Peptides against a protein of PDB entry 2YKT. Designs and how they scored, part 110

Target 1, 231 residues: chain A of PDB entry 2YKT
Amino acid sequence: SRSEEMHRLTENVYKTIMEQFNPSLRNFIAMGKNYEKALAGVTYAAKGYFDALVKMGELASESQGSKELGDVLFQMAEVHRQIQNQLEEMLKSFHNELLTQLEQKVELDSRYLSAALKKYQTEQRSKGDALDKCQAELKKLRKKSQGSKNPQKYSDKELQYIDAISNKQGELENYVSDGYKTALTEERRRFCFLVEKQCAVAKNSAAYHSKGKELLAQKLPLWQQACADPS

## One batch from the design tools (peptide; made by RFdiffusion4, then SolubleMPNN)

Design b2_p13_5_s4 (from b2_p13_5, 4 letters changed)
Fold by OpenDDE base, seed 2:
Structure b2_p13_5_s4 (fold): chain B 231 residues (1-231), chain A 13 residues (1-13)
Amino acid sequence: as target 1 above (231 residues)
Amino acid sequence: SELEELRKQVYAK
């Protein structure tokens, strides 16, 4: 029946969220943590590299013929420091705005969705059972009426069961329909949450990339000409 | 189907 099909679809939505979406989201968070760790490692390694570059700049500054190149090397290291600051801000956002919030949500959702599904199933079954009972009683009444010499005796009761069945059928259909809409809304909300958190990270990532581009674009021409202009 | 239409309506919101 239509109501049975819709009921199956409703259960499948909850099942998909619980068995596919949430586990996939946990994996996504795990991969994100790995990515964060790698970026932190890059940050540390880069610091060592550019600290060594500063040392080369110091040596240039102490030389008789290459003093101006010392300033160039210091500027290169300083630009890196500024870019690094932006990267650190991006990483904080990545951790706090994406990973932490997703992790909190996914842990809560498993329990919530299980309870929501159980509540839906219980009420759906209750309404279904009540409908089945009325249908069974009507069938019994009709059988009794068919065997009676006075079928009119049961006419009023038959009408009452017909009305009750109609009302209960409508109520069940409405309940299942609303349940399906609710389930789909819950699914959509979770995808929207992921998208919104990714947007927040993307915004902060854009700031990192923009700052780096601006700083390098400003300074690179100056650095490129430094060797052509000996002091 | 009617159910497919319902699904589309929910996701269109």
Scores: peptide ipSAE 0.023, ipTM 0.564, DockQ to the pose 0.042; fails the geometry check
Fold by OpenDDE base, seed 4:
Structure b2_p13_5_s4 (fold): chain B 231 residues (1-231), chain A 13 residues (1-13)
Amino acid sequence: as target 1 above (231 residues)
Amino acid sequence: SELEELRKQVYAK
């Protein structure tokens, strides 16, 4: 029946969220944590490299003939520092606005979805059972009427059952239809949440890249000319 | 099917 088909579809939506989406989201979070760790590692390694560059700049500043190159090397390290500050901001956002929130959400949603599905199933079954009972009673009444010498005696009761069955069928169909819409909305909401959180990270990432590009574009011509212009 | 169309409508919002 239409209601049975829609019921199966509804259950499948919940099943897909619980068995496919949520596990995949947990994996996504795990991969995100790995990515964060790697980026933190890059940041640490870069600091060591540019700290060593600063040391070279200090030596240049102490030299008799290369003092101005010391300033260039310091500027290179400073630009790196500023770029790293932007990266750290991006990483904080990545952790706090994406990973942490997704982790909290996925655990909460697992429990919520289980309860929501159970509630839906319970009510759907209740309505279905009530319908089945009414249909069974009508069938019994019809059998009794067929064996009676006065079938007209049961005509009013038969009409009542027919009306009740029609109403219960309509209620069941409406309930299942609403349930299906609700399930689809729940699914979409979860994807939207992921997209929105990823957008926040993307904004911070864009800021990081923009700042780096601006700083390097501004200074690079100066640095490239430094050796051509002896003091 | 009508149900599949409903699904498409929900996601088109």
Scores: peptide ipSAE 0.024, ipTM 0.574, DockQ to the pose 0.041; fails the geometry check
Fold by OpenDDE base, seed 1:
Structure b2_p13_5_s4 (fold): chain B 231 residues (1-231), chain A 13 residues (1-13)
Amino acid sequence: as target 1 above (231 residues)
Amino acid sequence: SELEELRKQVYAK
């Protein structure tokens, strides 16, 4: 029946969230943590490289003919430090605003969805059973009427069951339909939450890239002229 | 002096 088909669709939405979406989200969080760790590793390795650059700047400052290049090398290292600070801020946001919040949500969601599905199933079954009972009673009544010498005795009761069946069928269909809409809304809400959190990450990433571009654009012309214009 | 300040900034956490 239409109601049975829609019921199956409703259950499948909940099952898809619980068995496909949530596990995939857990994996996404795990991959995010790995990505965060790798970026932290890059930051650390870069620090070592630019610390070594500072040492080269110190040597230039101590030289007789290259003193002014010491300032250039130190400026290069300082710009890197500022870019690194921006990256660290981005990573903090990535951790606190996306990973932690998604992790908290996915843990709570399993219990919630299980309860929601169970509630839906219980009520759907209750309505279905009530309908089946009325249909069964009508069949019994019709059998009695066929065997009776006075079938008109059962006519009013038959009409009452027909009306009850019609009402219960409509109620079941409406309930299942609303259930399906609710399930789809729950699914959409979860995807929207992911999108919103990823948008925050994108904004922070854009800020990081913009800051780096600005700092380098400001200093690079100066650095490029350093060898051509000895002081 | 400026060089020293830049050096300190680079090593600052």
Scores: peptide ipSAE 0.000, ipTM 0.303, DockQ to the pose 0.010
Fold by OpenDDE base, seed 3:
Structure b2_p13_5_s4 (fold): chain B 231 residues (1-231), chain A 13 residues (1-13)
Amino acid sequence: as target 1 above (231 residues)
Amino acid sequence: SELEELRKQVYAK
């Protein structure tokens, strides 16, 4: 029946969220943490590299013929430092605005969804059972009437059961329909939440890239001329 | 199907 099909679909939505979406989200969070750790490692390693570059700049500054190149090397290291600061800010946002928020949500969501599904199932079953009971009683009544010498005695009661069945059928269909819409809304909300959090990360990432591009665009031409210009 | 249409309506929001 339509109601049975819609009921199955409703349950499947909840099942998909609980058994597919949420576990996948947990994995996503785990992969995010791994990515964060790797980027932090890159930042640390880069610091060592550019600190060594500063040392080379110091040596140039102490030379008689390459003093100006020392300043260039210092500038290169400083620009890198500024870029790395932007990266660290991005990583902080990545952790706080995406990973932490998702982790909190997914942890609480399992209990919520289980309860929501259970509530739906309980009410759906209750309505279904009530309908089935009325149908069974009507069938019983009809059999009794057919075997009776006075079938007119049961006519009013038969009409009452017919009306009750019709009403209960309608109520069940409406309930299941609303349940399905609700379930789909719950699913969509979770995807939207992920998208929104990822957008926030993207904005911060864009700021990092923009700053890097700006700084390098400003300085790189100067650095490229350093060896060509006598001093 | 009618049920599929309902799905579309919900996700079109």
Scores: peptide ipSAE 0.023, ipTM 0.565, DockQ to the pose 0.043

Design b2_p13_6_s1 (from b2_p13_6, 8 letters changed)
Fold by OpenDDE base, seed 3:
Structure b2_p13_6_s1 (fold): chain B 231 residues (1-231), chain A 13 residues (1-13)
Amino acid sequence: as target 1 above (231 residues)
Amino acid sequence: DIEELEKELKELE
């Protein structure tokens, strides 16, 4: 029946969220933590590299003929420091506003979806059972009427059961239909939340890249001319 | 959003 098919579709939506989306989201969070760790590793390695660059700048500053190149090397290291500060701010947001929130939400969501599905299933079954009961009673009544000397005695009661069956069938169909719409809305809400959080990450990343580009664009012409100007 | 989810969960349990 149409109601049975729609019921199956509704359950499949909940199952897809519970068995596909949520596990995939947990994996996404895990991969995010790995990515954060790798970026922290980059930060540490870069610090060592640019600290060594500062050392080269110190040597230039101590030289008789290359003092101005010392300043250039120091500026290169300073620009790196500023870019790194922007990266750290991005990472803080990535951790606190994305990973932590997703982790808390996915844990709570498992309980929520389980309860929501159970509630839907219980009510769907209850309405289905009530319909089946009315249909069974109508069949019993018709059998009694067929064996009776006065079938007209049961006519009013038969009409009442027919009306009850029609009403219960309509209620069941509406309930299942609403259930399906609700399930689809729940699925969409979860994807939308993920998209919105990723948009925030993208904005922070754009700010990081923009700051780096700005700083390098400002200084690079000066650095490129440093060797051509010996004094 | 987490707070909203918690409220919804309480309504279901």
Scores: peptide ipSAE 0.037, ipTM 0.764, DockQ to the pose 0.763
Fold by OpenDDE base, seed 2:
Parts: sequence; structure tokens; C-alpha cells
Structure b2_p13_6_s1 (fold): chain B 231 residues (1-231), chain A 13 residues (1-13)
Amino acid sequence: as target 1 above (231 residues)
Amino acid sequence: DIEELEKELKELE
């Protein structure tokens, strides 16, 4: 029946979230943590590299013929420091605004969805059973009426069962329909949450890229000409 | 959103 099909669809939405979306989201979070760790590793390694560059700048500053190149090397290291600060801010946002929040939500969501599905199933079954009972009683009544010499005795009761069946059928259909809409809304809100959190990360990432581009664009021409201008 | 989910969960359990 239409109601049965709608019921199956509703259950499938919840099952898809629980068995496909949430596990995939957990994997996404895990991959994000790996990515964060790798970027933190890059940050540490870069610090060592540019600290060594500063040392080269110090040597240049102590030289007789390359003193001005020391300032260039220091500027290169300083620009890197500023870029790295932006990267660290991006990583903090990535951790706090995306990973942590997704992790908290996905853990709670497993319990929530289980409870929501159970509640829906219980109520759906209750309404279904009540409908089945009324249908069975009507069938029994009709059988009794067919065997009676006075069928009119049961006419009022038959009408009552017909009305009750109609009402219960309508209630069941409405409940299942609403349940399906609710389930789809639950699915959509989870994707929307992911998109919104990714947007926040993207904004912070853009700030990192913008700052780096600006600093390098400003200084690179100066650095490129440094060797052409001997002291 | 998380707080709302927690509240709803409590109501469902």
C-alpha cells in the first residue's frame, strides 16, 4: 500500500543517515585530523628551515661585501613568520570550528537517530495495529451479519467500524507522511551543517592565502633586485 | 545546534 511504501521510505532515510552518512562523516573527521597533523608537521619543519635562513642572513650582515643581503634574508624569514601565523590561525579554526563540532554532533546523532527512529516505528506500529484490529472486527461483524436472519441489527455497528477504519487510515497516512518529511529534513540539516562549517573554514583559509599573496607580492620584487645592486 | 540536539535527544529517550 501507499502507506507501507511511505513507511519503508521513511525508515530507509533514517537507516541511510545512520549507516552511510554518519560513518562517512566519522571518516571525514578522521581524515581531517590527519590533514591537521600533517599541516602542523609542515609548520614545525618550516620553522627550522627559516630559522636556518635567518642564520644565513646573520652571516651576510657580518660580511664586508654582502651586508645588505642580510636584510633581504631577514625579510624573507619575517614574511614566512607572518604567513605561518595565518596558517596557525586557519588550523585553529579548522580544529575548533569544523572537526570538534562535527565530532561532538556525530556522537550525539547516533543516539538521537536511534531514538527518533524507534519513536516513529513504535507509533507507526501502534496506529497500524489499531487499524488492523478495527478491520478485523468489521470482518467478524459482517460474517455474523451474513449468518443472521436480522442483518439490520448490525447496520449501525458496521457504519461505526467503517468510520473508525477511515479515520484510522487517514491518521496513519498522515503520520507516515509527516514522518517522511521529518526524516528528509533531518537528512538535509546534517548536510547543511557540514556545508556551513566548511564555509567557515574556507573563509579562514582565504585569509591565509590572501595574506601570503599580499606579503609576497609586496616584497618579492625587492628581493629579486637585491643582487643587482651591489654595495 | 548541538545543544538543541541534546535537548531533543533527552525528550526522545
Scores: peptide ipSAE 0.037, ipTM 0.766, DockQ to the pose 0.749
Fold by OpenDDE base, seed 1:
Parts: C-alpha cells; structure tokens; sequence
Structure b2_p13_6_s1 (fold): chain B 231 residues (1-231), chain A 13 residues (1-13)
C-alpha cells in the first residue's frame, strides 16, 4: 500500500543517517584532526627555517659590507612570524568551532536517532495494528451476517466498522506522511549544520590568506631593492 | 544546536 511504501521510505531515511551519514561524519572529523596535526607540523618546521634565516641576518649585520641586508632578512623572518600567528589562530578556530562541535554532536546523534526512529515505529505499528483489528472485525461480522437468517441485524454495525476503518486509514496515512517529512528535515538539518560550520572555516581561512598577502605585498618591493642599493 | 539535541534526546528516552 501507499502507506506501507512511505513507511519504508521513512525508515530508510533514518537508516541512511545512522549507517551512512554519521559514520562518514566521524571519518570526516578524523581526517580533520589529521589535517590539523599536519598544519601544526608545518608551523613547527617553518619556525626552524626562519630561525635559521634570522641567524643569517645576524651574520649580515656583523659584516662590513652587508649590514643593511641584515635588516631585510630580519624583516622577512618577522613577516613570516606574523603569518604563522594568523595560521595558529585559524587552527584554533578550526579545532574549537568545527571539530569539537561536530564530535560532540555526532556522539549524541546516534542515541537521538535511535530513540526518534523507535518512537516513530512504535506509533506507526500501534496505528497499523488498530486498523488491522478493525478490518478483521469487519470481516468476521460479514461472515456472521452471511450465515444469518437476519443479515439486516448487522447492517448498522457494519457501517460503523467501515467508518472506523476509513478514519484509521486516514490517520495512519497522515502520520506516516508527517513522519517522512520529519525524517527528511532531520537529514537536511545535519547537512546544513556541516555546511554552516564549514563556512566558518572558510571565513577564517580567507582572513589568513588575506593577512599574508597584505604583509608580503607591503614589504616585498623593499626587499627586492635591497641588493640594488649602495652598501 | 547541541543543547537542543540533548533536550530532545531526554524527551525521547
């Protein structure tokens, strides 16, 4: 029946969230943690590189003919430090606003979805059983009427069962329909949450890239002229 | 969102 088909669709939505979406989200979180760790590693490695650059700047400052180049090298290292600070801020946001929140949500969601599905199934079954019972009673009544010498005796009761069946069928269909809409809304809400959190990451990433671009654009012309200037 | 989920979970259990 139409109601049975829609019921199956509803259950499949919940199953898809629990068996496909949530496991995939857990994997996404794990990959995010790996990405965070790698970026932290880049930051550490970069520190070593630019600390070594500062050492080269110190040597230039101590030289007789390259003193001004020492300041250039120091500026290069300082700009990098500022860029890395911006990256660290982005990483903190990435961790606190995306990974932590997703992890907390996905942990609770399994229990929530299980309970929600169970509630739906229980009520759906209850309504279905009530309908089946009425249909069975009508069938029994009709059999009794066929064997009776006075079938008119059962006509009013038959009409009552027909009306009850019609009403219960309508209620079941409406309930399952609403259940399906609710399930789809639950699915959409989860994707929307992911999109919103990823938008925050994108904003922070944009800020990081913008800051780096600005700092380098400001200083690079100065650095490029350093070797052309008289010592 | 998480707080709402917790509340809804409590109501369902």
Amino acid sequence: as target 1 above (231 residues)
Amino acid sequence: DIEELEKELKELE
Scores: peptide ipSAE 0.037, ipTM 0.764, DockQ to the pose 0.750
Fold by OpenDDE base, seed 4:
Structure b2_p13_6_s1 (fold): chain B 231 residues (1-231), chain A 13 residues (1-13)
Amino acid sequence: as target 1 above (231 residues)
Amino acid sequence: DIEELEKELKELE
């Protein structure tokens, strides 16, 4: 029947979220944590590299013929520090606004979806059982009427059951239809949340890249001329 | 948003 088909579709949406989307989202979060850790590792390694560059700048500053190059090397390290600070802000946002929030939601969502599906199933079954009962009673009444010498005795009751069946069928169909729409909305809401959080990350990432480009573009011409200029 | 989900969960359970 139409209601049965729509019921199956509704259950399948919930099952897809619970068995496919949520596990995939957990994996996504795990991969995000790995990515964050790798970026933190890059940050730490870069610090060591530019600290070593500062040491080279110190040596240049102590020399008689390369003092001005010491300042250049210090500026290079300082620009790196500023870029790194921007990266750290981006990573902080990545952790706090994306990973943490997704982790909290996905953990809670398993319980939520289970309860929501159970509630839907219980109510759907209740309405279905009530309909089946009315149909069974009508069938019994018709059998009794066929065996009776006075079938007209049961005519009013038959009409009542027919009306009840029609009403219950309509209620069931409406309930299942609304359930399906709700399930689809739940699915879409989860994807939209992911997209919105990724947009926030993208904005922060763009800010990091923009700041880095700006700082390097400003200083690079100066650094490129340093060796050509007399001491 | 999370708090809202928690409230909804309590209503469903």
Scores: peptide ipSAE 0.034, ipTM 0.749, DockQ to the pose 0.826

Design b2_p13_6_s2 (from b2_p13_6, 8 letters changed)
Fold by OpenDDE base, seed 4:
Structure b2_p13_6_s2 (fold): chain B 231 residues (1-231), chain A 13 residues (1-13)
Amino acid sequence: as target 1 above (231 residues)
Amino acid sequence: EIEELKKELEELE
């Protein structure tokens, strides 16, 4: 029946979220944590590299013929520090605004969706059973009427069952239809949340890249000329 | 319970 088909579709949406989307989201979070860790590792390794560059700058500053190049090397390290500060800000946002929030939601959502599906199933079954009961009673009544010498005795009761069946059928169809719309909305909301959070990450990433580009563009011409201009 | 869970989820959005 139409209601049965729509019921199956509704259940399948909930099952897809619980069995496909949420596990995939957990994996996404795990991969995000790995990515964050790798970027943190890059930041740490870069610090070591530029600290070593500062040491080279110190040596240049102590030299007789390369003193001004010491300042250049220090500036290079300072620009790196500023770029890394922007990266750290981006990573903080990535962790706090994306990973943490998704992690909190996905665990809570498992409980929510399970309860929501169960509630839907219980109510759907209740309405279905009530309909089936009325249909069965009508069938029994018709059999009794067919065997009776006075079928008119059962006519009013038959009309009552027919009306009840019609009303219950309509109620069931509406309930299942609303359930399906709700399920689809739940699914869409989860994807939208993911998209919105990724947009925030993208915005922060863009700021990091922009700042880095700006700083390097400002200083690079000066650094490139340093060796051509002896002190 | 469902309403409470729903509220908690909404607060995280």
Scores: peptide ipSAE 0.175, ipTM 0.832, DockQ to the pose 0.171
Fold by OpenDDE base, seed 1:
Structure b2_p13_6_s2 (fold): chain B 231 residues (1-231), chain A 13 residues (1-13)
Amino acid sequence: as target 1 above (231 residues)
Amino acid sequence: EIEELKKELEELE
């Protein structure tokens, strides 16, 4: 029946969220943590590289003919430090606003969805059973009427069962329909949450890249001229 | 139970 089909669809939505979406989201969080760790590693490695660059700048500053190049090398290291500070801020946001929130949500969501599905199933079954009972009673009544010498005796009761069946059928269909809409809304909400959190990450990433571009664009012409302009 | 869990989830969003 139409109601049975819609019921199956509703259950499948909840099952898809619980069995496909949530496990995939947990994996996504794990991959995010790995990515964060790798970026932290890059930051640490970069510090070592630019600290070594500062050492080269110190040597230039101590030289007789390359003193001004020492300042250039120091500036290069300082710009890098500023870029790395921006990256660290982005990483903090990535951790606190995306990973932590997703992790908390996915744990609660498993419990919520299980309870929600159970509630839907219980109520759907209750309405279905009530309908089946009325249909069975009508069938019994009709059998009695066919064997009776006075079938008119059962006419009023038959009409009552027909009306009850019609009402219960409509109620069941409406309940299942609403359940399906609710399930789809729940699914959409979860994807929207992910999209919104990723938008925040994208904004922070854009800020990081913009800052780096601006700093380098400001200084690079000066650095490029340093060797062409001897002291 | 469902309503409590729903509220907790909404607070995280």
Scores: peptide ipSAE 0.176, ipTM 0.833, DockQ to the pose 0.172
Fold by OpenDDE base, seed 3:
Structure b2_p13_6_s2 (fold): chain B 231 residues (1-231), chain A 13 residues (1-13)
Amino acid sequence: as target 1 above (231 residues)
Amino acid sequence: EIEELKKELEELE
């Protein structure tokens, strides 16, 4: 029946969220943590590299003929420091606004969806059972009427059951239809939340890249000219 | 229980 098919679709939406979406989201969070760790590792490794560059700058500053190149090397290290500060800000936002929130939400969501599905199933079954009962009673009444010498005695009661069945059928169909719409809305809301949080990450990432580009674009011409201007 | 869980989820959004 239409109601049975729509019921199956509704259950499948909840099952897809619980068995596919949420586990995939947990994996996404785990991969995010790995990505964060790797970026922190890059920051640490870069610090060592640019600290060594500063040492080269110190040597240049101590030289008689390359003092100005010492300043250039120090500027290169300073620009790196500023870029890394922007990266750290991005990582902080990535951790606090995306990973932490998703982690808390996904665990809570599993409990919510389980309860919501159970509630829907219980109410759907209750309405279905009530409908089946009325249909069974009508069938019994018709059998009694066929065996009776006065079938007109049961006519009013038959009409009452027919009306009750029609009403219960309509209620069941409406309930299942609303359930399906609700399930689809729940699914969409979860994807929208992910998209919105990822947009925030993208904005922060764009700011990091923009700042780096700006700093390097400003200084690079100066650095490129430094060797052409011996003192 | 469902309403409480729903409220908690909404607070995280």
Scores: peptide ipSAE 0.172, ipTM 0.829, DockQ to the pose 0.172
Fold by OpenDDE base, seed 2:
Structure b2_p13_6_s2 (fold): chain B 231 residues (1-231), chain A 13 residues (1-13)
Amino acid sequence: as target 1 above (231 residues)
Amino acid sequence: EIEELKKELEELE
């Protein structure tokens, strides 16, 4: 029946979220944590590299003929420090605005969806059972009427059951239809949440990239000409 | 949204 098909569709939406979306989201979070860890590793390694660059700058500054190149090397290291600070801020945002919130939500969603599905199933079954009972009673009444010398005695009750069946059928169909719409809305809400959190990360990432581009664009021409101008 | 979800969960349980 139409209601049965819609019911199956509704359950499938919840099952898809619970069995496909949520596990995939957990994996996404795990991959994000790995990515964060790798970037933190880059940060640490970069610090060592540019600290070593500073040392080279110190040596240049102590030289007789390369003093100005010391300043260049220091500037290179300083620009890196500023870029790195932006990266760290991006990582904090990545952790706090995306990973932590997604992790909290996915854990809560598992419980929520289970409860929501259970509630839907319980009410759907209740309405279905009530309908079945009315249909069964009508069938019994019709059998009694066929065997009776006075079928008119049961006419009013038959009409009452027909009306009750019609009403209960309508209620069931409406409930299942609304349930399906609700389920689809729940699915969309979860994807939207992911998109919104990813947008927040993207904004912070853009700040990192912008700062790096600006700093390097400003300084790189100066660094490139440093060797062409002997002291 | 998370807090809302918590509240909704409480209503369902």
Scores: peptide ipSAE 0.097, ipTM 0.817, DockQ to the pose 0.750

